# Peptides against a protein of PDB entry 5YCA: the designs that were tried, part 9

Target 1, 132 residues: chain A of PDB entry 5YCA
Amino acid sequence: RSLPAERNPLYKDDTLDHTPLIPKCRAQVIEFPDGPATFVRLKCTNPESKVPHFLMRMAKDSSISATSMFRSAFPKATQEEEDLEMRWIRDNLNPIEDKRVAGLWVPPADALALAKDYSMTPFINALLEASS

## One batch from the design tools (peptide; aimed at target 1 I30 K43 V101 A102)

Design b1_p22_1_s1 (made by RFdiffusion4, then SolubleMPNN; from b1_p22_1, 12 letters changed)
Fold by OpenDDE base, seed 4:
Structure b1_p22_1_s1 (fold): chain B 132 residues (1-132), chain A 22 residues (1-22)
Amino acid sequence: as target 1 above (132 residues)
Amino acid sequence: SAAEEKELAEFERWFAENYVRP
């Protein structure tokens, strides 16, 4: 598959130690019509544009938003590029579509596979290890 | 802290705008 050409410079080094990022993660409860759900979030700011973005994990099943990962990694991606990647994820990984929350959510192993492709491994490791 | 509360609110807004289904 083809990924967008420009990547968020925040993710220039996939080999960095993830442990300093763990304490930056936060658990947060979001209220939905059918009840509350807890998310673990990590704020990621593009150092070039200074635009903030969040990565997030559902506390209950540890699934991670692949959509949020993609959008963070590729801030200039077109909708067509996103759609193409989401189709690839559907075809090659094990995504879950939540009734309450938009985007594709993937289990930890799939998230780490995507993280490798997007050069986000430290951030996803931290997000997965953080307490909920 | 004030900073934590601010980021909490930031996430809620961001989440609502981008990931809450209609």
Scores: peptide ipSAE 0.725, ipTM 0.944, DockQ to the pose 0.875
OpenDDE base, seeds 1, 2, 3, 5: peptide ipSAE 0.724, 0.724, 0.723, 0.724; ipTM 0.944, 0.944, 0.944, 0.944

Design b1_p22_1_s2 (made by RFdiffusion4, then SolubleMPNN; from b1_p22_1, 10 letters changed)
Fold by OpenDDE base, seed 4:
Structure b1_p22_1_s2 (fold): chain B 132 residues (1-132), chain A 22 residues (1-22)
Amino acid sequence: as target 1 above (132 residues)
Amino acid sequence: SKKEEEEEAEFEKWFEENYRKP
């Protein structure tokens, strides 16, 4: 598959120590019609554009928003590029589509695979290790 | 803290606008 050419400068180094990011993660409860759900979130700001973005993990099943990962990693991606990647994820990984929350959600192992592709490993490691 | 409350509100707004399904 082909990923977008321009990547968020925040993710320039995939080998950085993730431990400093762990305490930056926060658990937050969101209310839904069928009940509350807890998300672990990590604010990620593009150092070039200064535009904030969030990465998300569902506390209940530890699934990670692949859609949010992609959008954070590739801020200039077109909708077509996103659709192409989401199709690839459907075909090659084990995504879950939630009734309450949009996008594709993937298990921790799949999230780490994507993180490697997107150069986001430290951030996803931190998100997975943070307490809920 | 105020800063954490602000970020919580920021996330909630961001989530509502981008990821909450109707």
Scores: peptide ipSAE 0.758, ipTM 0.955, DockQ to the pose 0.902
OpenDDE base, seeds 1, 2, 3, 5: peptide ipSAE 0.757, 0.757, 0.756, 0.757; ipTM 0.955, 0.955, 0.955, 0.955

Design b1_p22_1_s3 (made by RFdiffusion4, then SolubleMPNN; from b1_p22_1, 12 letters changed)
Fold by OpenDDE base, seed 1:
Structure b1_p22_1_s3 (fold): chain B 132 residues (1-132), chain A 22 residues (1-22)
Amino acid sequence: as target 1 above (132 residues)
Amino acid sequence: SEEEKKEEEEFEEWFKENYARP
């Protein structure tokens, strides 16, 4: 597959220590029609554009939003590029389409695989280790 | 803190606009 050409400079170094990012993660409850759900989130600001974005994990099953990862990693990606990547994820990983939340959600192992591809490993490790 | 509250509100708004299903 072909990923978008421009990547968020926040993710320039995939070898960084993730531990400083853990305390930046926060648990937050979101209310849905069928009840509340807790998410663990990590605010990620593109240092070049200063545009903020969030990475998020469902606290209950530790699934990570692959869609949010992609959009954070590739801020200038077209909808077509996103659709192509999401199809790849469906074909090669084990995504879940949640009834309440849009996008593709992937289990921790798949999230780490994507993190490697997107150069986001420290951020995903931190998100997975953070308490809910 | 006030900063944390602001970030919570920011996330909630961001979430509703981008990831909430109709």
Scores: peptide ipSAE 0.746, ipTM 0.950, DockQ to the pose 0.873
OpenDDE base, seeds 2, 3, 4, 5: peptide ipSAE 0.746, 0.745, 0.745, 0.745; ipTM 0.950, 0.950, 0.950, 0.950

Design b1_p22_1_s4 (made by RFdiffusion4, then SolubleMPNN; from b1_p22_1, 12 letters changed)
Fold by OpenDDE base, seed 5:
Structure b1_p22_1_s4 (fold): chain B 132 residues (1-132), chain A 22 residues (1-22)
Amino acid sequence: as target 1 above (132 residues)
Amino acid sequence: SAAEAAEEAEFERWFAENYVRP
């Protein structure tokens, strides 16, 4: 598959130690019509544009938003490029489409596979290890 | 803290705008 050419410079080094990012993660409850759900979130700011973005994990099943990962990693991606990647994820990984929350959500192993592709390994490791 | 509260509010707005289904 083809990924967008330009990547968020925040993710320039996939080999960095993830442990300093763990204490930056936060658990937060979101209210839905059918009840509350807890997410673990990590704020990620593009150092060039200064535009904030969040990575997030569902506390209950540890699934991670692949859509949020993609949008953070590729800030200049077109909608067509995103659609293509989401289709690839549907065809090759094990995504979950939640009734309440938009985007594709993937289990930890799939999240780490995507993290490698997007050069986000330290951030996803931290998000997975953080307490909920 | 004020900073924590601000980031919590930021996430809530961001989440509502981008990831809550209609």
Scores: peptide ipSAE 0.753, ipTM 0.952, DockQ to the pose 0.877
OpenDDE base, seeds 1, 2, 3, 4: peptide ipSAE 0.752, 0.753, 0.751, 0.752; ipTM 0.952, 0.952, 0.952, 0.952

Design b1_p22_2 (made by RFdiffusion4)
Pose (drawn by RFdiffusion4):
Structure b1_p22_2 (pose): chain A 132 residues (1-132), chain P 22 residues (1-22)
Amino acid sequence: as target 1 above (132 residues)
Amino acid sequence: SEEEEFETLMEELHEEAEEEAE
């Protein structure tokens, strides 16, 4: 499938061990109407533009926001490119919708498949292994 | 802080999910 032409330079090496990234993750409890949910997040900064994005993980089922991954991976992505990619995820992977949180959420295996596509493997590995 | 930034983001995502459910 086509993907946005440019990638976040933070992701120029998909093979680095992820051990140093785990402690950079944070668990956070967020209140909703019914009620609290726990997330694990990793802040990822583009080393050139210095623009940060959060990678997001739901602690209950270890679902990963594919939307957060995409937005972090492709700095100049158009809305059309994002829409196309979310459609591809729905058609080819196994996402879930949570009424409470926007975006496409995928199980760990699907998150890792996308991480390979986006060259984000060490970061998703760290997010998945971090304490909740 | 990073925690506040993330919480704000979670509020915005929750509001977006409620609008989509309409």
Fold by OpenDDE base, seed 1:
Structure b1_p22_2 (fold): chain B 132 residues (1-132), chain A 22 residues (1-22)
Amino acid sequence: as target 1 above (132 residues)
Amino acid sequence: SEEEEFETLMEELHEEAEEEAE
């Protein structure tokens, strides 16, 4: 697969200690027609463009939005590039499409695999370890 | 607030999910 050429400079170093990011995560209840669901979120701001993106985990099963990861990692990606990556995820990982929230949601192990590819390992580790 | 920002995002993603289900 071909990932976008430009990556969010926030993720320039994949080897950083993730623990300082844990307290930046927040649990939040979202109300849906079929009932409430708790998410753990981490606001990630591109240090150059100042554009923020939320990384998000479902508190119940720890699944993480791969789509949100991609959009945060590759701020200049085209829709075609996103579609290509989402197809790759469908073909190579174990994504779930949640009827309440759009995007591909992946289990923790898959999220960490993507995190390595996107250079987001500290952020995903923090998101996974944060309380809900 | 970040809470409001996230609620807005989740609302948009919910609407998108509903459209995909149609």
Scores: peptide ipSAE 0.727, ipTM 0.940, DockQ to the pose 0.938
OpenDDE base, seeds 2, 3, 4, 5: peptide ipSAE 0.726, 0.725, 0.726, 0.726; ipTM 0.940, 0.940, 0.940, 0.940

Design b1_p22_2_s1 (made by RFdiffusion4, then SolubleMPNN; from b1_p22_2, 11 letters changed)
Fold by OpenDDE base, seed 5:
Parts: sequence; C-alpha cells; structure tokens
Structure b1_p22_2_s1 (fold): chain B 132 residues (1-132), chain A 22 residues (1-22)
Amino acid sequence: as target 1 above (132 residues)
Amino acid sequence: SEDEEFLEEMRRLAAEAAERAK
C-alpha cells in the first residue's frame, strides 16, 4: 500500500528507547452513556507545527486507536489517503469499530505492526507498557 | 490541562460514534 509522503518529524527515528515515554502516559476514566471506561493516553506534539495528538489505548483490552496513530503520523494526509488506509486496515487487520468511540481500534500486535509502518514503535511500546 | 484536552477529544469521538450509530 501507499502511505502519505510527509510524516510527523516527531517520528524521525523508530529505533529510540521507549522507556522515557512511559512516565508520560496517563490513565483517565471517561464517562459514557453505558458506563465508565479507562483509557491510557500519550500526548504527542509535532515539534515543528506544535499540533498535538493523543495516542490512546483502552485499558480493558489494550486495543489502540489506529486512526489516531495515522492522524498523528501524517499531519498533511488528505481525507482520501486516510480513507484508503482505514480500508486497508479493515481488510488486512482485525479492527474493532467501537460504539462508544469513533475510529478503528486494533489489538496490540496489530498496533505494533502499524507502528512499524508509521515509524512510531517507541511511542506504541510505551503506550502498551504504561499502567492503567 | 491535558486531562481536559483529552476529555474534549473523547467527547468529539463519542459524538462521531453516536452519529454513525443512527
């Protein structure tokens, strides 16, 4: 598949140690109509544009929002490019479309596969290892 | 605060999900 050409400079080096990012993760309870749910979040700010995005994991099943990953990784992506990638994820991975929170949510193994593709491995490792 | 920022994001995503469910 074809990913957008321009990537968030925050993710220049996919080989960096993820350990320093773990303490930056935070657990937060969100109230929904059907009850509360805990998420683990990591705020990721583009060092050039200063635009932030939250990477997020559901504490209960460790699923991670692939849509948030994509939007953070590719700040100049068109809607068509995003739609194309989300279709690829639906066709090739095992995403869940949660009724409470929009986006495609993928299990940890799939999240790490996407992280490699998006050059986000340290950030996803940290998000997965953080406590909830 | 970051808590408020995240809550705002989650509210947006929740609203989007609710709209899809209609």
Scores: peptide ipSAE 0.728, ipTM 0.942, DockQ to the pose 0.920
OpenDDE base, seeds 1, 2, 3, 4: peptide ipSAE 0.728, 0.728, 0.727, 0.728; ipTM 0.942, 0.942, 0.942, 0.942

Design b1_p22_2_s2 (made by RFdiffusion4, then SolubleMPNN; from b1_p22_2, 11 letters changed)
Fold by OpenDDE base, seed 2:
Structure b1_p22_2_s2 (fold): chain B 132 residues (1-132), chain A 22 residues (1-22)
Amino acid sequence: as target 1 above (132 residues)
Amino acid sequence: SEDQEFEEEMRRLAAEAAERAK
């Protein structure tokens, strides 16, 4: 598959130690029409553009938003490029399309596979290790 | 606050999910 050419400079080094990122993660309860749900979030700010994105994990099953990962990793991606990647995820991984929150949510193993592709491994490791 | 920022993000994603369900 083809990924967008330009990547968020925040993710220029996939080999960084993830442990300093763990305390930056936060658990937060969000209210939905069908009741509350807890998420673990990590705010990731592009050091050049200063545009932030939240990486997020559902506390209940540890699913991580692949869509949010993609949007954070590829700030200049077209909608077509995003659609192409989301299709790839549907075809090759095990995503969940939650009725409450948009995006493709993937289990931890799949999230780490995507993290490698997007050069986000430290951030996803931290997100997975943080308490909920 | 970051809590407010995240809540706003989740509100947007919830709205998108609701739209998809139509």
Scores: peptide ipSAE 0.727, ipTM 0.942, DockQ to the pose 0.933
OpenDDE base, seeds 1, 3, 4, 5: peptide ipSAE 0.726, 0.725, 0.725, 0.726; ipTM 0.942, 0.942, 0.942, 0.942

Design b1_p22_2_s3 (made by RFdiffusion4, then SolubleMPNN; from b1_p22_2, 11 letters changed)
Fold by OpenDDE base, seed 1:
Structure b1_p22_2_s3 (fold): chain B 132 residues (1-132), chain A 22 residues (1-22)
Amino acid sequence: as target 1 above (132 residues)
Amino acid sequence: SEDAEFEEEMRRLAEEARRRAL
């Protein structure tokens, strides 16, 4: 696979301590036709463009939106680049396509693997450890 | 608010999911 060339400068250092990010996470209940579901979210703002993206975890099974990770990590990615990465995820990881919320959702271990690839490890660690 | 922003994002993703299911 080929990841986009430009990465969100927010993720310039993959080695930072994640613990300061934990209190920035928030649990939020979202209403769906089949009932409410709780998500843990982390608002991540690109320090250059000031464009925010939410990283998100399902509280029930801790699955994380890989699609949201990708969109946050690669702000200038084309749709083709996103599609390519999502295909890679389907082929190499264990994604779930939730009926309620679009995107590829991956279990914690896979999320951390992607986080390493996207240089987002502190953010995903924080998201996984935050309370729901 | 961030809650409202996230709710709006989830709404968009939910709409996308519904369209995919059709």
Scores: peptide ipSAE 0.737, ipTM 0.944, DockQ to the pose 0.916
OpenDDE base, seeds 2, 3, 4, 5: peptide ipSAE 0.737, 0.737, 0.737, 0.736; ipTM 0.944, 0.944, 0.944, 0.944

Design b1_p22_2_s4 (made by RFdiffusion4, then SolubleMPNN; from b1_p22_2, 11 letters changed)
Fold by OpenDDE base, seed 1:
Structure b1_p22_2_s4 (fold): chain B 132 residues (1-132), chain A 22 residues (1-22)
Amino acid sequence: as target 1 above (132 residues)
Amino acid sequence: SEDAEFEEEMRRLAEEAARRAL
């Protein structure tokens, strides 16, 4: 597959210690028609554009939004590039399409695989280790 | 607040999910 050419400079170094990011994560309850659900979120701001994106984990099963990861990692990606990557995820990983929240949600192991591809490993590690 | 920002994002994603279900 081909990932977008430009990556969020926030993710320049995939080898950084993730532990300082853990306290930046926050648990939040969101109300849905079928009831409340808790998410753990991490606000990630592009240091150049100043545009923020939330990385997000479902507290119940630790699924992480791959779509949000992609959008954060590749701020200038086209819709076609996103669609291509989401198709790759469907074909190669174990995504869940939740009825409540759009996007492809992947289990922790798959999230970390994507994190490596997107150079987001510290951020996803922090998101996974944060309390709910 | 960040809570409000996240809630708004989740609302948008929820609306998108609802549209796909139709």
Scores: peptide ipSAE 0.734, ipTM 0.942, DockQ to the pose 0.927
OpenDDE base, seeds 2, 3, 4, 5: peptide ipSAE 0.734, 0.733, 0.734, 0.734; ipTM 0.942, 0.941, 0.942, 0.942

## One batch from the design tools (peptide; aimed at target 1 F39 R41 K99 R100)

Design b1_p23_1 (made by RFdiffusion4)
Pose (drawn by RFdiffusion4):
Structure b1_p23_1 (pose): chain A 132 residues (1-132), chain P 23 residues (1-23)
Amino acid sequence: as target 1 above (132 residues)
Amino acid sequence: AEEAELAEEEALAAANEELYSDS
């Protein structure tokens, strides 16, 4: 599939061990109407533009926001490109919708498949292994 | 019922803003 032409320079090496990234993750409890949910997040900063994005994980089922991954991976992505990619995820992977949180959320295996596509493997590995 | 649905949507929007913000 086509993907946005440019990628976040933070992700120029998909093979680095992820051990140093795990302690950078944070668990956070967020209140919703019914009620609290726990998330794990990793702040990822583009080393060139310095623009940060959060990678998100739901602690209950370890679902990963594919939307968060995409937005972190492709700085100049158009809305059309994002829409195309979310459609591709729906058609080819196994996402879930949560009434409470927007975006496409995928199980760990699907998150890792996308991580390879986006060259984000060490970061998703660290997010998945971090304490909740 | 419409007002309760709107209040629930506002609460979700606020929780999502918090979720994607720095602490």
Fold by OpenDDE base, seed 1:
Structure b1_p23_1 (fold): chain B 132 residues (1-132), chain A 23 residues (1-23)
Amino acid sequence: as target 1 above (132 residues)
Amino acid sequence: AEEAELAEEEALAAANEELYSDS
């Protein structure tokens, strides 16, 4: 597959220690028609543009929004590029089906696979290890 | 500082809005 050419400079080094990022995560309770659900979020700010994006995890099953990952990693991506990547994820990984939430959500192992591709492994590790 | 807070709030609002399925 073809990923966007420009990546968020925040993710220049995929080998950094993730542990300092763990306490930066925040839990959030979101109300849905069928009841509340807890999410964990990690603010990721592009050091050049200063534009933040939030990485998102469902607290209960640790599913991670691949959409949030992609948008954070590739801030200049077109909608077409996003659609192509989301299709690739559907075809090659194991996205969950949850009609309550938008975007494409993947289990932890798939999130880590994507994190490697997007050079954001420390951030996903931190997001997965954070308490809810 | 204020601009950064606004950007964070907007990003959070956008993320939350995107979290709700319209389906």
Scores: peptide ipSAE 0.226, ipTM 0.770, DockQ to the pose 0.043
OpenDDE base, seeds 2, 3, 4, 5: peptide ipSAE 0.110, 0.116, 0.112, 0.109; ipTM 0.667, 0.661, 0.667, 0.681; seeds 2, 3, 4 fail the geometry check

Design b1_p23_1_s1 (made by RFdiffusion4, then SolubleMPNN; from b1_p23_1, 15 letters changed)
Fold by OpenDDE base, seed 4:
Structure b1_p23_1_s1 (fold): chain B 132 residues (1-132), chain A 23 residues (1-23)
Amino acid sequence: as target 1 above (132 residues)
Amino acid sequence: MEEEEKARKEEIERAQKKLLSEE
């Protein structure tokens, strides 16, 4: 696969301590036709463009939106590059099927694998450890 | 420009929240 050339400067150091990010996460209850579900989100702002992205986790099974990760990591990516990466995830990882939510969602282990690829490990660790 | 950037950020936030639902 081919990842986009330019990455969000927010993720310049994949080895930073994630613990300060934990209290920055927020829980949110969303109503669906089959009942309420809780999500955890972390606001990530590109320090250069000042454009925010929200990383998203389902509280119950800790599934994380790979789509949100990709869009945050690669703000200048084309739709074709995103589609290519999402296809790679489908072919090589274990995405979760949930018709209630948009985008491609993956289990925690896969999210951490993607985090290494996108240099987002501290942010994904914080998102996974945050309370709901 | 500041108000336009603020509006853009808010729109992005709303769009990203739609990742929580197909609606």
Scores: peptide ipSAE 0.042, ipTM 0.596, DockQ to the pose 0.044
OpenDDE base, seeds 1, 2, 3, 5: peptide ipSAE 0.041, 0.040, 0.041, 0.040; ipTM 0.596, 0.593, 0.594, 0.590

Design b1_p23_1_s2 (made by RFdiffusion4, then SolubleMPNN; from b1_p23_1, 14 letters changed)
Fold by OpenDDE base, seed 2:
Structure b1_p23_1_s2 (fold): chain B 132 residues (1-132), chain A 23 residues (1-23)
Amino acid sequence: as target 1 above (132 residues)
Amino acid sequence: SAAAEAARQAEIAAAQEKLLSEE
């Protein structure tokens, strides 16, 4: 696959210690038609554009929104590029299906694989380790 | 606080809305 050429400068260094990011995460109970569910989120602001994105985890099974990861990582990506990546994820990883939430969500191992590809490892590690 | 929680809820909701609208 071919990922977008330009990446969010927030993710310039994939080797950073993730632990300082853990307390920046926030857990929250959200009401859905079928009952409450807890999410953990991490606000990620592009230092250049100042545009924020929230990386999101379902607390219970630690599923993470790949869509949010992609959009945060690649601020200049076209819709076609996103569609191609989401298709790749469907074909090569193990996305879950949850009608309650938008986007494509993946289990922790897949999220970490994507994080490596997107240079987001510290952020995903923090999101996964944060309390709920 | 309740206000802070409401704000966070709005943020998560907004994020989901954005995902829906852009897909």
Scores: peptide ipSAE 0.048, ipTM 0.642, DockQ to the pose 0.058
OpenDDE base, seeds 1, 3, 4, 5: peptide ipSAE 0.035, 0.035, 0.035, 0.046; ipTM 0.626, 0.614, 0.616, 0.643

Design b1_p23_1_s3 (made by RFdiffusion4, then SolubleMPNN; from b1_p23_1, 16 letters changed)
Fold by OpenDDE base, seed 1:
Structure b1_p23_1_s3 (fold): chain B 132 residues (1-132), chain A 23 residues (1-23)
Amino acid sequence: as target 1 above (132 residues)
Amino acid sequence: MEEEERRRQEEIEEAQRKLLSEE
């Protein structure tokens, strides 16, 4: 696969300690037709453009929005590049279908695999470890 | 606390809307 050339400079160092990011995560209960669900989010701001993106986790099964990861990591990606990556995820990982939420969601192990590819490991570790 | 919780709710909703609009 071909990932976008330009990556968010926030993710320049994949080896940083994730623990300082844990208290920055926030949990919120969202009401859906089928009942309430808790989400955990982490605000990630591009230090150059100052544009924020929220990394998203479903609290109970720890599914992570691959879409949110991709959009945060690659702020200048084209729609075609995103479509190609999402198709790759569908073909090579184990995405979870949840009609209640937008985007493509993946289990924790897959999220960490993507995090390595996107240089987001500390942020995904923090998001996964945060309390809900 | 009420203000903070309201803000958190709005942020998640904004994130979801953003995902919907781009897919």
Scores: peptide ipSAE 0.052, ipTM 0.640, DockQ to the pose 0.055
OpenDDE base, seeds 2, 3, 4, 5: peptide ipSAE 0.046, 0.043, 0.052, 0.052; ipTM 0.647, 0.635, 0.638, 0.615

Design b1_p23_1_s4 (made by RFdiffusion4, then SolubleMPNN; from b1_p23_1, 14 letters changed)
Fold by OpenDDE base, seed 2:
Structure b1_p23_1_s4 (fold): chain B 132 residues (1-132), chain A 23 residues (1-23)
Amino acid sequence: as target 1 above (132 residues)
Amino acid sequence: DEEREEALKKEIEEAQKKLYSDE
């Protein structure tokens, strides 16, 4: 697969310690027609454009939004590039689509695999370890 | 804090909306 050429400068160093990011995560209970669900989010701001994105985890099963990861990592990606990556994820990982929420969600191991590809490992580790 | 909870809810909702947008 071919990932977009330009990456969010926030993710310039994939080797940083994730521990300081853990307390920056926030949990929120959201009401859905079939009942409440808890999400954990981490605000990630592009240091150049100042545009924020929120990485998201479902607290119960620790699923993480791959779509949100991609959007954060590649702010100048085309829709075609995103579609190609989402197809790759469907073909090579173990994603799910929750009818209650948008996007493609993947289990923790898959999220960490994507994080390595997107240079987001510290952020995904923090998101996974945060309390809910 | 109810205000904080509402703010976080809004942020998550906005994040979800972005999953359908080109932004």
Scores: peptide ipSAE 0.044, ipTM 0.651, DockQ to the pose 0.060
OpenDDE base, seeds 1, 3, 4, 5: peptide ipSAE 0.061, 0.037, 0.062, 0.034; ipTM 0.688, 0.648, 0.689, 0.594; seeds 1, 4 fail the geometry check

Design b1_p23_2 (made by RFdiffusion4)
Pose (drawn by RFdiffusion4):
Structure b1_p23_2 (pose): chain A 132 residues (1-132), chain P 23 residues (1-23)
Amino acid sequence: as target 1 above (132 residues)
Amino acid sequence: SEEEEEFQELMDELHEEAEEEHE
């Protein structure tokens, strides 16, 4: 499939061990109407533009926001490109919708498949292994 | 912390967006 032409330079090496990234993750409880949910997050900063994005994981089922991954991976992505990619995820992977949180959420195996596509493997590995 | 506040803001925005999508 086509993907946005440019990638976040933070992701120029898919093979680095992820041990140093785990402690950078944070668990956070967020209140909803019914009620609290726990997330694990990793702040990822583009080393050139210095623009940050959070990678997000729901602690209950370890679902990963594919939307968060995409937005971190591709700085100049158009809305059309994002729409195309979310459609591709729906058609080829196994996402879930949570009524409480926007975006496409995928199980760990699907998150890792996308991480390979986006060259984000060490970061997703760290997010998945972090304490909740 | 600053990062906790940024993330909270982001969660509020995402929650509001999910509510609008399911209206």
Fold by OpenDDE base, seed 2:
Structure b1_p23_2 (fold): chain B 132 residues (1-132), chain A 23 residues (1-23)
Amino acid sequence: as target 1 above (132 residues)
Amino acid sequence: SEEEEEFQELMDELHEEAEEEHE
């Protein structure tokens, strides 16, 4: 597959220690028509553009939003590039489409595989280890 | 907090998108 050419400079070093990011994660309850659900979130700001994105985990089953990862990692991606990557995820990983929240949600192992591809490993490790 | 509000707004948008996809 072909990923977008330009990546968020926040993710320039995939080898950094993730532990300092753990306390920056926050649990938040979101109310839906069918009831509340808890998410763990991590705000990630592009150091050049100053545009923030949230990475997010479902507290219940530890699923991670792959779509949010992609959007954070590739700030100049076209819709076509996003569509191609989401199709690849559907074909090669184990995504779930939640009825309440749009995007592709993947289990921890798949999230870490994507994190390696997107150079986001420290951030996803922190998100997975944070308390809910 | 401000970040809580930002995240809530994001989740609202993603919820609306999900509803549209399943209608």
Scores: peptide ipSAE 0.733, ipTM 0.940, DockQ to the pose 0.937
OpenDDE base, seeds 1, 3, 4, 5: peptide ipSAE 0.732, 0.729, 0.731, 0.729; ipTM 0.940, 0.940, 0.940, 0.940

Design b1_p23_2_s1 (made by RFdiffusion4, then SolubleMPNN; from b1_p23_2, 12 letters changed)
Fold by OpenDDE base, seed 1:
Structure b1_p23_2_s1 (fold): chain B 132 residues (1-132), chain A 23 residues (1-23)
Amino acid sequence: as target 1 above (132 residues)
Amino acid sequence: SAEDQEFLEEMRRLAAEAAERHR
């Protein structure tokens, strides 16, 4: 598959130690019509543009939003490019489309596979290890 | 916190999008 050409410079080094990022993660309860749900989030700011994106994990099953990963990794991606990647995820991984929150949510192993592709492994490792 | 509010806003947006999808 083809990924967008320009990647968030925050993810220039996929080999960094993730442990310093763990304390940056936060758990937050979000109220939905059918009840509350806890998410673990990590605010990731593009060091060049200063535009932030949240990476997010569902506390219950550790599913991670692949859509949010993509949007953070590829800030200049077109909607068409995003759609193509989301279709690839649907076809090749095990995404869940949650009724409460939009995006494709993938289990930890798949999230790490995507993280490797997007060069953001430390951030996803931190997000997965953070307490909820 | 301010960051909590930022995340809440994002989640509200995603929730709205989900609601439209499942309508």
Scores: peptide ipSAE 0.737, ipTM 0.942, DockQ to the pose 0.940
OpenDDE base, seeds 2, 3, 4, 5: peptide ipSAE 0.737, 0.736, 0.736, 0.736; ipTM 0.942, 0.942, 0.942, 0.942

